# Designs tried in a protein design run: peptides against a protein of PDB entry 1EBD. Part 8

Target 1, 138 residues: chain A of PDB entry 1EBD
Amino acid sequence: KASYEGKVAAEAIAGHPSAVDYVAIPAVVFSDPECASVGYFEQQAKDEGIDVIAAKFPFAANGRALALNDTDGFLKLVVRKEDGVIIGAQIIGPNASDMIAELGLAIEAGMTAEDIALTIHAHPTLGEIAMEAAEVAL

## One batch from the design tools (peptide; aimed at target 1 D21 V23 V85 G110)

Design b2_p30_5_s4 (made by RFdiffusion4, then SolubleMPNN; from b2_p30_5, 10 letters changed)
Fold by OpenDDE base, seed 1:
Structure b2_p30_5_s4 (fold): chain B 138 residues (1-138), chain A 30 residues (1-30)
Amino acid sequence: as target 1 above (138 residues)
Amino acid sequence: MSAEALERAAKAAAAAAAAAAAAAAAAAAA
């Protein structure tokens, strides 16, 4: 957020047309395990009257997490039921701080759980957990 | 509220909820 807004301000000062248009702001805590979130929480969506699917997949079922011996936590997608659009994501686990960027992009682009489920992820990676969680939402 | 004001409020609420939940998760993991 602040870095992006600073870039837009610098571009505007330089006389280039630039706009701040973003749907979701990532939040990260560099704990062990790491915690990251972008967009809606499941409860927040419900409190706003949005009917959602909370699709959850554990790192204990991820091949890369097993190979790293770091299997604590999960990825959760918050998917709007009416259209399958991803409106939020939470990650607790290995590399959550970096992995949240893919899900931030998906939310900003208005992508569906199907779009992620059909995206080929490199094997074996921690990132495959996003695909697995998206498949749970279908 | 305008659609833009609702969107801005939702984004701000999402960011605040994310920060609070991440802080709670970090506190539970410590």
Scores: peptide ipSAE 0.018, ipTM 0.440, DockQ to the pose 0.020
OpenDDE base, seeds 2, 3, 4, 5: peptide ipSAE 0.000, 0.016, 0.016, 0.008; ipTM 0.318, 0.378, 0.407, 0.397

Design b2_p30_7_s1 (made by RFdiffusion4, then SolubleMPNN; its pose is not in this set)
Fold by OpenDDE base, seed 2:
Structure b2_p30_7_s1 (fold): chain B 138 residues (1-138), chain A 30 residues (1-30)
Amino acid sequence: as target 1 above (138 residues)
Amino acid sequence: AEAERAAAAAAAAAAAAAAAAKAGREKALA
């Protein structure tokens, strides 16, 4: 957020009009385990009257997390039922701060859970958890 | 507009992440 807004401000000062236009701004807490979020929380979507699926997959079921002996937490996708579009994601666990970027991209691009579920993720990786959570949403 | 909704969602997510650091991370993001 702040870095991107700083770029927009710098461009405006340089005489090049730029707009702050983003659908999903990531938020990260660099704790152990890490926490990351982008877009809607499930309850927030419900409070706004959006019918959603909350698809959750645990790191304890991820092969790479097991190999790293770092299996605490989960990935959660918030998926709009009307069209399967991903509108939010939350991650607690290893590498959450970096893994949220894939989901931020998916939300900004208007991708569906099916789009992620059908995207091949390298095996074994922590990133496979996004694919697994997307499959839960189908 | 979609952009206004997205900005509101992003602000709420940032606030929730900050609260999670104090009140229980998994509970706030679950």
Scores: peptide ipSAE 0.015, ipTM 0.419, DockQ to the pose 0.025
OpenDDE base, seeds 1, 3, 4, 5: peptide ipSAE 0.005, 0.014, 0.013, 0.016; ipTM 0.307, 0.373, 0.389, 0.382; seed 5 fails the geometry check

Design b2_p30_7_s2 (made by RFdiffusion4, then SolubleMPNN; failed a check: too like the target's own chain; its pose is not in this set)
Amino acid sequence: SAAAAAAAAAAAAAAAAAAALAAGRARALA

Design b2_p30_7_s4 (made by RFdiffusion4, then SolubleMPNN; failed a check: too like the target's own chain; its pose is not in this set)
Amino acid sequence: DAAAAEAAAAAAAAAAAAAAAAAGRARALA

Design b2_p30_8_s2 (made by RFdiffusion4, then SolubleMPNN; its pose is not in this set)
Fold by OpenDDE base, seed 5:
Structure b2_p30_8_s2 (fold): chain B 138 residues (1-138), chain A 30 residues (1-30)
Amino acid sequence: as target 1 above (138 residues)
Amino acid sequence: AAAARLAEVAARLAASREAAAERARNLKRA
């Protein structure tokens, strides 16, 4: 049930344009699993001619998600290749609604994947998945 | 069923973005 609902939610999120008025307007869907997005989707960036890295890390590899027995989904960072700046993020999984805030801040601040990768996240937390995804982008 | 669920999720997502944008505008006015 949850995995199917998460897929449907992810497809709906991916089909929506980013709002132009702010670099990072968060959007949340309280489905099971939760879905959240901020900034560019990978396809939106590509459609605008932005060369991006889509760095994805699964909750199935996150220690806290395993401990919670809630491992469906992933975090995806959309990183501009030219400078490593994070321009978007999507989360499908546990606590996505709150976890998107860190990434919204990172995008608004013009942070890079390296900045997130070098930020110490508490262990074990769901938030570590942002660091792990950032490391994938390096 | 899947199409109806997609439409529901899309509407909730749009409402969430609008609410976030409104909050951001209010913060910039202060």
Scores: peptide ipSAE 0.082, ipTM 0.533, DockQ to the pose 0.052
OpenDDE base, seeds 1, 2, 3, 4: peptide ipSAE 0.014, 0.019, 0.024, 0.019; ipTM 0.389, 0.414, 0.458, 0.387

Design b2_p30_8_s3 (made by RFdiffusion4, then SolubleMPNN; its pose is not in this set)
Fold by OpenDDE base, seed 5:
Structure b2_p30_8_s3 (fold): chain B 138 residues (1-138), chain A 30 residues (1-30)
Amino acid sequence: as target 1 above (138 residues)
Amino acid sequence: SAAALLAEVAARIAASKAAAEEKRRNLKRA
């Protein structure tokens, strides 16, 4: 966290046009399917001049989602291309309201897509989709 | 639609941003 905050501050001082605000504020819509978000949307990052990768993985490819017969939707990571840092996440699908907390923590900690990809998730779980989306971003 | 739900989430984030930031600052001071 502190080292990441220091990097952001250094980037802002180096003449980036906007201070990258890494305040990860989660929001949830308890619809069917559930919808959750934290940090940047892809378009918000682009509008601020941040070059991003939008790494998307579908619940239709998740083993737990298949077992639950609830495969609608996806997880999307918004990853800064320069350093692989996760700056946003969106989830539409099963358990999105709870799953967003992991990604909120990752953003607040200044984790990279690599950090998530290298984190072992229990199998089979919905949470594995975060790891899969992180692998897409590599 | 998924797009409409994402737009609703974005609007909720924007509406609560200032209050959430203040709450976070208070937690850091404690």
Scores: peptide ipSAE 0.021, ipTM 0.478, DockQ to the pose 0.026
OpenDDE base, seeds 1, 2, 3, 4: peptide ipSAE 0.020, 0.018, 0.018, 0.016; ipTM 0.514, 0.423, 0.427, 0.379

Design b2_p30_8_s4 (made by RFdiffusion4, then SolubleMPNN; its pose is not in this set)
Fold by OpenDDE base, seed 2:
Structure b2_p30_8_s4 (fold): chain B 138 residues (1-138), chain A 30 residues (1-30)
Amino acid sequence: as target 1 above (138 residues)
Amino acid sequence: DAAARAAAVAARIAASKEAARERARNLKRA
């Protein structure tokens, strides 16, 4: 957050059009399990009148999580129903702090659940859960 | 208000998506 705000300020001083966009700023709690979020929570989107699909996939169904014997938690995508655009994500589980970066990128790029679902993820990885959650949103 | 925020986010996301499509078109032309 602060580093991004600093870049926006520097760009504004340099005469570049820049704005602070808080939607794709990740928040992480380094607990056990880790918690990460970017963009909208499902309830926040609903409170703002955005019709959303909340697509959830559990780590208990992920091949890498099973191999690691660390299957607690889930990934949730918050997808705008009208156009399939990803507007938020939450992860509770192994490596959530790093895995949230892919979804932050997807939100900033205006990607859809289909874009993630059609992206090949390496097998077996924890990251495949993003693809699986995206398939749930289709 | 909440509706104005939702509209602003929707507009931003739409613009980002269109920019991504344009980048993809440019890559196909190169």
Scores: peptide ipSAE 0.027, ipTM 0.521, DockQ to the pose 0.041
OpenDDE base, seeds 1, 3, 4, 5: peptide ipSAE 0.017, 0.026, 0.017, 0.020; ipTM 0.379, 0.449, 0.376, 0.428

